# Designs tried in a protein design run: peptides against a protein of PDB entry 4PN1. Part 180

Target 1, 261 residues: chain A of PDB entry 4PN1
Amino acid sequence: KIEMNFLNKPIVPDTTKVISNFLTHYLITEPVEHVEIEAKLGTLIDLETQNRFEFPVMNETILNPEFNLRTRFESDMTASEHKYLNEFLNQAFRDSQKPGRLPFAYKHTKQVDLFYETEDNSRDKIRVSKNQSDNQVLACVKKRRVADLFLYCPNDAFDIRISISDELPVSMPSGNQQPSLTRLKDRVGYVHQEIKIDLTKTTQNDPVYDTTERHELEVEFGNIADLRDRAQKAKDGMEAPLFRRVQLFMDNVRILRREHS

## One batch from the design tools (peptide; made by RFdiffusion4, then SolubleMPNN)

Design b1_p26_1_s3
Fold by OpenDDE base, seed 1:
Structure b1_p26_1_s3 (fold): chain B 261 residues (1-261), chain A 26 residues (1-26)
Amino acid sequence: as target 1 above (261 residues)
Amino acid sequence: SEEELKELAEKILENLAERLEKLAYA
């Protein structure tokens, strides 16, 4: 007979605890009403060298937000990397359809995002999302970035940014208002156990740089109500359900960031 | 073409997903 450890009980990784506490804060302690919680794959860039930052650590590390590390996060990858991840997820989708597995759901969407300045000239823009095929309005929101948590991943192709955002539904901008920015999005979405994985190709016209294309991969908690419930239980002393959910989320992120061509 | 193959693949995936959803609710 083999035991897990000398207590013969599951142990929670410190990373899971730190992230769980971070989420609990914005779910329960200072709750964000229309919260979006996502992880993006990207690169921590050293502002001085403009290259990927090299931290003196050898494994996945949550960076302390209290320290100014003079870095920026670039949530982008090459077209080749993006294509590889798409193929990888397609295979994962197919494999999940087999008997005895929990299946992925799949959705392909093409939308246009129109960004408008707010009447109060706040930094937060109103985003109107429309379906590219029929121009149907899909959403009109004011998105505010509330907090970020960065993970440096020296052994993987990508670093991770976990973001807490507030997506406030708002009324449509006035008809006389022109968008300050237009962005086309081609999104392939996968959902497994209420964890959303989106591959997004974004095309944006820039007056200076012409048309730019970005390739992003994001992993999102698909059931915020459940997550909030788990966080509340954690606050009340029952942490296991939250830890399990965060572990699932992070394991999916870890799988994705390790994949490369 | 590569684009046609991609579109076909996506359509197949969507169809499979829809079928599974229907089975899950039945």
Scores: peptide ipSAE 0.019, ipTM 0.411, DockQ to the pose 0.013; fails the geometry check
Fold by OpenDDE base, seed 5:
Structure b1_p26_1_s3 (fold): chain B 261 residues (1-261), chain A 26 residues (1-26)
Amino acid sequence: as target 1 above (261 residues)
Amino acid sequence: SEEELKELAEKILENLAERLEKLAYA
């Protein structure tokens, strides 16, 4: 007979606890109403060296936001890396269709995002998303970045930014307003157990930036209501459901950030 | 073309996904 440990009980990694607490804060304690919670693959860049951040740790490490580490996060990858991840996810999709597995859902979307300045010249822009094929309005939101949690992953191809955002639905900009920015998004989306994995190719015509194309991978909690319920239970002393969900999310992120050509 | 093949592959995947959804909800 084998037991898990000397208590014969599951143990929750500290990473799971820290992330769970982070999420609970913005789900329950200071709740964000229209919350989006996503992890993006990218690179922590040391502002001094302009190279990937180097920290004296040997594994996945959540950076303390209270410390100014003089870093920036670049949520971009090469076209080759993006292609590899796409192929990887396609294979995972196929494998999940086999009997006895929980299947992926798949969706390919092409949209145009139009960004408008707000009347108050706030930092938050209004984003109007339209379907590229028929110009149907998909959404009109004001997205506010609420909080970020950065994971330095020295053993993996990518570092991780977990972001909490508020996507407030707002009225359409007046017809007289011109978009300050137009962004084309080609998104391949996978959903498994209510966790969304999106590969996005973004084309932006910004004369200020040399790079007009970006390749991103994001992992998002697809069921916020369930997550909020779990977070509430955690606040009430039952942490296990939240921990399990966060663990699932992080395991998916860990799989993806390890994959590289 | 490679792009056409990609589009075809995506359509196949979409069709499979739809079929599977129909099976899952049946």
Scores: peptide ipSAE 0.018, ipTM 0.415, DockQ to the pose 0.013; fails the geometry check
Fold by OpenDDE base, seed 2:
Structure b1_p26_1_s3 (fold): chain B 261 residues (1-261), chain A 26 residues (1-26)
Amino acid sequence: as target 1 above (261 residues)
Amino acid sequence: SEEELKELAEKILENLAERLEKLAYA
């Protein structure tokens, strides 16, 4: 007979707890109404060297936002890395179709995002998303980044930014308004156990970015209602359901950030 | 301890919320 530890009880990793608390804050404590919660793969860049930062830690570490770490996060990867991850996910998709497994769902979308300035000259822009082929309106939202949590992953190919965003549905801009920015998105999406994994190629003429094309991988909680329910239970003293969901999310993220050619 | 970690996490989140509010109104 073997026991898992001297208490013979499950233990929750500290990373799971910190992330769970972070999510709970924006789900329950100061609830974001139209919340989107995603992790992006990328690189923590040292602002001084413009190279990946080297923190004095040896494993996955949530960075304390109270400290000025003099970093920026680049939510991008090379075309080669992106292609490799696409092939990896395609294989994972195929394997998941086998008997005894929970299958992935797959979707390929091409859309255009049109960004409009608001009448009040607010920092947030209105985004109109349309299907690239037929110009069907998919969404009209005002997306605001609410909070970020950064994970430095020294042993893996990528670092992680977990972001809380508010996607407020809004009315279409006036017909006389011109978009301030146009973005083309080619997205392949995978869904497994309500966790969404998106590989996105984004093309835009952006004066802020040096590259016209960006390659992003995002992992998103696909069932926010369930997550909010779990977070509420956690606030009420039952943390296990939330921890399990966060652990699932993070394990998927960990698989992806470790995978490289 | 686990309790200390929770307290720290809560403190960080509170501080973040305050910072975000300040930025939103600036």
Scores: peptide ipSAE 0.000, ipTM 0.180, DockQ to the pose 0.060
Fold by OpenDDE base, seed 4:
Structure b1_p26_1_s3 (fold): chain B 261 residues (1-261), chain A 26 residues (1-26)
Amino acid sequence: as target 1 above (261 residues)
Amino acid sequence: SEEELKELAEKILENLAERLEKLAYA
């Protein structure tokens, strides 16, 4: 007979605990009402060298937010990398349709995001999202980034930013207000076990740099209510359901960040 | 391709719908 370890009990990775605690804080302790929780693939850039940040660690490491490491996170990737990930996810989608598997759901969306300045001169902008095809309003929100957790991944193609955001529904801007920024989004979305994976090509006009294109991959918790319930249970002393959900999320992130062209 | 993926997704949905119908009427 083989046992898991000398206690014969499952062990929760420290990464899972740290992330779970981070999420619990913004789900339960200081709850964000309209919370969005996503991980973006990208690169931690050292502000001094303008190259990928180098930290004296050999594996996936959550950076301590209490320290200013003089970094920025670039959520962009090359078109080639984005294409590769798209092909990879397409294959994963196909494989998941086989008997005995849980299938992916797939959705392709094209939307336009219009950004408006707020009347109170807040740093947060109002985003109106519309379908490109029929101009139907999909959402009108003021998105505030509440917190970030950065994972430095020296062995993988990408680093990770996990972000907590508040997407506050707001009224439409006044008809006389002009958008300060317009962004076109071409999004391919995959959902597996309520984890959302989005590949997004973003095009926007910049007054200085003309038209810019960005390629992003996002992984998001698709069922916030369930996640909040799990977090509450964790606060009440039952941590296992939350840990399992966070582990699933992170495993998906880990798969994706290892893939490159 | 995106088109192939769309076609596949639609086919899957159709198959699921058919299965559900069979269960409902069985």
Scores: peptide ipSAE 0.011, ipTM 0.371, DockQ to the pose 0.011

Design b1_p26_1_s4
Fold by OpenDDE base, seed 1:
Structure b1_p26_1_s4 (fold): chain B 261 residues (1-261), chain A 26 residues (1-26)
Amino acid sequence: as target 1 above (261 residues)
Amino acid sequence: DLEELLKEFEEILKDLASILEKKAYA
């Protein structure tokens, strides 16, 4: 007979607790009304060397935001890496359709994002998203980045940024306003157990500079209402449902960040 | 409630064990 440990009880990883507390803060304590919670794969770059930062740790580590580490996060990846992840997710999708599995949902979208300056000259721009095929307005929002949590992952292909954002629905800009920036987005979306995984190719045309292409992978909580409910229960002393949901989210992120060509 | 948390994780582990057992016999 074997036991899990000397208490014969499961334990909660500290990473799960830290992330859960982080989420609870912006879901319950100082609630963001139109909250988006996502993780992006990318690289923590040392501002001095312009290379991937080297922290004195040997595994996945949540970085303390109180320290200025002189880093930036680059959410871009190579086209090859992006293609590999797409193929990987396609296979995962196919496998999930087998009997006894929970299936992925799949969606392919192409949209144009138009960015407008706000009347109050706020740093936050208004984003109008339109479907490329019929020019239908999909969304008009003012997105504000509220908080970030960075995970350094020295043993994996990517580092992780978990972001809390506020996507405030706003009125369409004045018809006389011209967009300051236009981006084309080609997005392939996968949903499994209400966790959204998006592969996005972004193309930005600049009249002065050559076309810039970006490749991103993001993992998002697809059911914020449920997550908020779990967070509330956690504040009320029942932490298990929140921990389970965060663990699921992070396990999916961990799977993806380990994949490389 | 820590006890409730522990019970939930125990159930998850039991489910995982069951899945692994089924795979071993397949």
Scores: peptide ipSAE 0.015, ipTM 0.370, DockQ to the pose 0.018; fails the geometry check
Fold by OpenDDE base, seed 4:
Structure b1_p26_1_s4 (fold): chain B 261 residues (1-261), chain A 26 residues (1-26)
Amino acid sequence: as target 1 above (261 residues)
Amino acid sequence: DLEELLKEFEEILKDLASILEKKAYA
């Protein structure tokens, strides 16, 4: 007989605990009503060098948000990297359709996001999302990023930003208001066990700058209600369900983070 | 490239069809 360890009990990685606590805070302690929780692949940039941030660690490390490390996070990747990840996910999708597996769901979405200034001059803009094909309104929200947690990943091609956002549903802007910004989004979405993986190509026309294209990969918790329930249970002393869900989320992130062209 | 994304989607569908076909004939 083989045991897991000298206590013969499962051990939760510290990373899982830290992230779980972070999520619990914004799910339960100071609850965000319309919460979105996502991880984006990108690069921590050192503001002094304008190169990838270097920290004296040898593995995946959650950076302490209490310290200003003079970094910025760039969620953009190259077109080639994005293509590689798309191919990788396509293969994963195909493999998941085989007998004995839990299948991916797949969705391709093309939308236009219109951003409007708020009357109160808030930094938060109103985003109206429409389907490109029929201009049907998909959402009208005021999105506020509440908190970020950064993971420095020296052994991988990408670093990670986990973000807590509040997507407050709001009324449509007045008909006389013009959008300050328009973005076209081409999104390929994969869902596995209620974890959403989105590859997004964003095209933005700037009146001052040339058309910019951005390539992003994000991983999102697809069932917030379930996650909140798990977080509540964790607050009540039963942490295992939350830890398992966070572990699943992070494992998916880690898989993607390791893939590069 | 939007065309490339579309092409990838088509390939996914082809593969899915192939899987379903194999299941039907197995």
Scores: peptide ipSAE 0.000, ipTM 0.319, DockQ to the pose 0.011
Fold by OpenDDE base, seed 2:
Structure b1_p26_1_s4 (fold): chain B 261 residues (1-261), chain A 26 residues (1-26)
Amino acid sequence: as target 1 above (261 residues)
Amino acid sequence: DLEELLKEFEEILKDLASILEKKAYA
């Protein structure tokens, strides 16, 4: 007979606990009403060297937000990397359709995001999202970045930013207003066990700045209500359901950040 | 101690949230 450890009980990795605590804060303690929780693949850049950040750690490490590490996060990758991940996910999708597996869902969307300034000159812009094909309005929201948690991943192709955002539904801008920014989004989306994985090509047209193109990969919690329920249970002393969900999320992130062409 | 660390982290997050809120309303 083999036991898990000398207590013969499951243990939870520190990363899972820290992230769970982070999420619980913005789900329960200081709840964000229209919360979006996502991880983006990218690179932590050292502001001094403009190279990838180098920290004296040897594995996946959550950076302490108390310290100013003089970094920026670039939520971007090369077209080649993006294509590789798309092919990788396509294969994963195909494999998941086999008997005995839980299947991926797949969706390809093209939308345009129009950003408008608010009347109160707040930093947060109103975003109107429309389908590119028929110009149908999909959403009108004010998105605010609430918090970020950065993971330095020295052994992987990408570092990770976990972000808490508030997407507040708002009224449409007045018809005479012009957008200050336009973003075209070509998104390939995969969903597995209510975890959303999106590959997005974003073209930003700014009247002042040059056109910018980004290639992003995002992993998002697809069932916030369930996650909030799990977080509440964790606050009440039952942490296992939350830990399991966070572990699933992070395992998917870990798979993706290790893949490179 | 992990529990202590997590509690400290919770406080840090609370402080950060407060700072961000103040900045958002400034």
Scores: peptide ipSAE 0.000, ipTM 0.219, DockQ to the pose 0.056
Fold by OpenDDE base, seed 3:
Structure b1_p26_1_s4 (fold): chain B 261 residues (1-261), chain A 26 residues (1-26)
Amino acid sequence: as target 1 above (261 residues)
Amino acid sequence: DLEELLKEFEEILKDLASILEKKAYA
């Protein structure tokens, strides 16, 4: 007979605990009302070198937000990397349809995001999202970035930013207001066990800097109510459900960041 | 609908391929 360890009990990785505590803070302790929790694949850039950040660690490491590391996060990848991930996820989707597996759900969305300045000239813009085909309004929100947690991943193609955002529903801008920015989004979305994986191609037309394209991959918690419940249980002393959910989320992120063309 | 999914991915792949080709020739 083989045992897991000398206690014969499962051990929770420290990464899982740190992330769980981070999430619990913004779910329970200082709760964000309309919370969005997502991880984006990208690159930590050293502001001094303009190259990928280098840190003296050999594996996935959560960076301490209390330290100014003079970095920026670029949530972008090449078209080839994006294509590869799309093919990878398509295969994963197909495999999940086999008997004995939990199937992916799939959705393709094309939308236009219109950004409007607020009347009070606040830094936060109002985003109106419309369906590109029929111009139907899908959402009107003011998104505020609340907190970020960065994972430096020296062995993988991408670093990770986990973000807490507040998506406040707001009234539509007045009909006389013109958008300050327009973005086209082509999004391929996969859902597995209520974890959302989105591949997004964003096109932005800038009259000065020409058309720019961005390729992003994001992983999002699809059931915030359940996650909040798990976080509350964790706060009450039962941490296992939250740890399991965070572990699932991070395993999906780890799979994706290791795939590269 | 798997067929719809496949069609959508094919379109995305074609777009991506086109972008890559344009970048390679630039």
Scores: peptide ipSAE 0.000, ipTM 0.293, DockQ to the pose 0.011

Design b1_p26_2_s1 (from b1_p26_2, 10 letters changed)
Fold by OpenDDE base, seed 2:
Structure b1_p26_2_s1 (fold): chain B 261 residues (1-261), chain A 26 residues (1-26)
Amino acid sequence: as target 1 above (261 residues)
Amino acid sequence: SYLDTPYFKEMAEFLLKHFPDVEVLS
């Protein structure tokens, strides 16, 4: 007979606790009403060296936002990496259809995002999303980035940014307004246990970026209501449901960030 | 400076609320 530890009780990884606390803040303590919570794969770039960030740690580490490490996060990957991940997820999809497994759902979406200036000229732009095929309006929102949590992953192909965003539904811009930015999005979406995994090819003319085409992979909590419920329970002293959901989310992220062509 | 940025201030407040054991720069 073996036991898991000297108490013979489960213990929660520190990473799970930190992320759970981070999420709880924006779900419960200072709740974001239209919250989006996602992790993007990318690379922490050292602004001084322009190379991947190096920090004196040996494994997955949540960076303390108190310290200015002079980094930027590039939520991009090569076309080959993106293709590999697509093939990887396709195989995972197929495998999940087997008896005894929980199946993936799959969706392919092509949309155009039109960004408009706000009346007050704030940083937050209005985004109108339309289906590319018929120009049907899918959404009109003002997205605000609320908070970021960065994970440095020295042993993996990618680093991670977990972001809290507020996607406030807003009225359509005036018909006389022209978009300041246009973004084409080709998105392949996978859903497993209400965790969304999206591979997105984005084409845009944003002068901030050197490339017009980006390849992104994001992992998103697909059931915010459930997550908020779990976070509330955690605030009330029952942390296990939240920890389990965060652990599931992070395990999916960990699988993906280890894969490379 | 970084300490004067709105982002830092917001994040510092967050840290103080959720991580009571941390010492935040001022």
Scores: peptide ipSAE 0.000, ipTM 0.182, DockQ to the pose 0.140
Fold by OpenDDE base, seed 1:
Structure b1_p26_2_s1 (fold): chain B 261 residues (1-261), chain A 26 residues (1-26)
Amino acid sequence: as target 1 above (261 residues)
Amino acid sequence: SYLDTPYFKEMAEFLLKHFPDVEVLS
């Protein structure tokens, strides 16, 4: 007979615990009403060198937000990297359709996001999302970034930002207001076990600045209600359901950030 | 910016309170 360890029980990695507690805080302790929880692949950049951040660690590390490390996070990748990840996910999608597997769902969307300044001149902009083909309004929200958790991943192609956001539905801006920013999004979305994986090609047009393109990959919790229930159970002393869900989420993130062309 | 949210300090305090032995990076 072989056992897992001397307790014969699964062990929870510290990363899982830290992230679980982080999520519990914004799901239960200081609850965000219209919460969005996502991880983006990108690069921690050292503001001093403008190169990827370097720190004397050898593995995935959650950075302590109390310290100003003089870094910024760029949620971007090359077109080549993005294409590779798309092909990788397409293959994963196909493989998941086989008998005995849990299948991916797939969706391709093209939309335009129009950003408007708020009347209160707040930093948060109103985003109007429209279907690119027929200009039908899909959503009008004010997104507020609540919290970030950064993971430095020295052995992988990408670092990770986990973000807590509040997406508040709001009324449409006045008809005479001009958008301060226009963003075209070509998004390929995958869903597996209620975890969303989105590959997005973004073209951003600013009236003052030049057009910029960005390639992003994000992983999002697709069932917030379930996650909140798990977080509540964790607060009540039963942590295992939350840990399992966070572990699943992070394993998906880890798979993606390790892939490169 | 790394610290572009007002909740960084609150979040950090929470995390350190519950996980005081987490690795601290400077």
Scores: peptide ipSAE 0.000, ipTM 0.164, DockQ to the pose 0.120
Fold by OpenDDE base, seed 5:
Structure b1_p26_2_s1 (fold): chain B 261 residues (1-261), chain A 26 residues (1-26)
Amino acid sequence: as target 1 above (261 residues)
Amino acid sequence: SYLDTPYFKEMAEFLLKHFPDVEVLS
């Protein structure tokens, strides 16, 4: 008989532990009430060189947030890369419908996001999302970025930003208030085992980046309640359920960031 | 566009027909 190791028990990758601890902090220790946890594919840019960040590591590496590495993260990719990923996920979707597999769910949405300044001049804007086809309100939220964790992935096409956000539902802005920014979003969403994978094409006027179009891929935990439960169990000494879910999440991210056209 | 076209809607309908477990949300 062959065993997986001398204990014959699963071993948890260090990356999984680090990410699990990061998530546990914002799920349990200092809990974010309306937490959104997502990973975006993109590129870590060295502010000094304006090229992709280079670090003396040979594989996926979580950057220590306590150190200023003089980087920025660009959550964007080329149209061709985005197209390739779309085709890749479409194929994965089809394959998952076969007998013996867990199927993907699929959703295509076209929405407009209207951003409004808050009355208290807070840094966070109110986002009203509407369906483009019928102008129905989909959501009205104030999203606050709480924390980021960056993964440098030298062997893959993309680096990763894992973000903790507080997406607070708020009342609609007053009818006389004008949006400060309008964003069109064309989103193709896939869900597999409660992990959401979204390919999004955004169109907006962006004075900062001088771009009107962006192509993004994000991976999100689709069941926060379950994740919070797992995190609580981890704090209580039973870490396996959390580790398994984080491992699943990261494996999906790893699959995607390796794909390129 | 590199995004899903009406063709994919048709494909989704095809999948719904032949694979009852598929979920097309929109």
Scores: peptide ipSAE 0.024, ipTM 0.370, DockQ to the pose 0.011
Fold by OpenDDE base, seed 4:
Structure b1_p26_2_s1 (fold): chain B 261 residues (1-261), chain A 26 residues (1-26)
Amino acid sequence: as target 1 above (261 residues)
Amino acid sequence: SYLDTPYFKEMAEFLLKHFPDVEVLS
């Protein structure tokens, strides 16, 4: 007979607790009404060296947001890395269709995002998303980045940014407004157990940006209502459901950030 | 790339030396 530990009870990793608390704050304590919660794969860059961030830690570490570490997060990867991840996820999709597994859902979308300045000249722009083929409006939102949590992952190909955003549905911009930015998105979406994994190729022609093409991988909680319910239960003293969901989310992130071409 | 840097290689060697069961990128 083998026991889990000397108490023979489950124990929650510290990372799970920290992330759970972070999420609970913006789900329950100071709730974001139209919350989006996602993790992006990328690289923490030290602004002084312009190299990947170096910190005296040996494994996955959540950076304290109260400290200005003079870093930037580049939510990008090479085309080859992106292609590899696409192939990896395609294989995972195929394997999940086998008997005894929970299947992935798959969707490929091409959309155009039009960004408009707001009437109040806010830094938060209105994004109109349209289907690239037939110009059907998919969404019109004002997205505001509320908070970030960075994970430094020295042993993996990518670092992680977990972001809390507010995606406020708003009315379409007036017909006399011109978009300040147009962005094409080619997105391959995978959903497994209500966790969304999106591979996105973004193309834009903006002289302000160094690159016109970006390759991103995002992992998102696909059921916010359920997550909010779990967070509320956690605030009420029942933490296990939230911890389990966060653990699932992070395990998916961990799988992906270890993969590289 | 980061994986090709002397820093990463040094750190990887350290990890493998002191933590033989640790996973490190190759």
Scores: peptide ipSAE 0.000, ipTM 0.190, DockQ to the pose 0.028

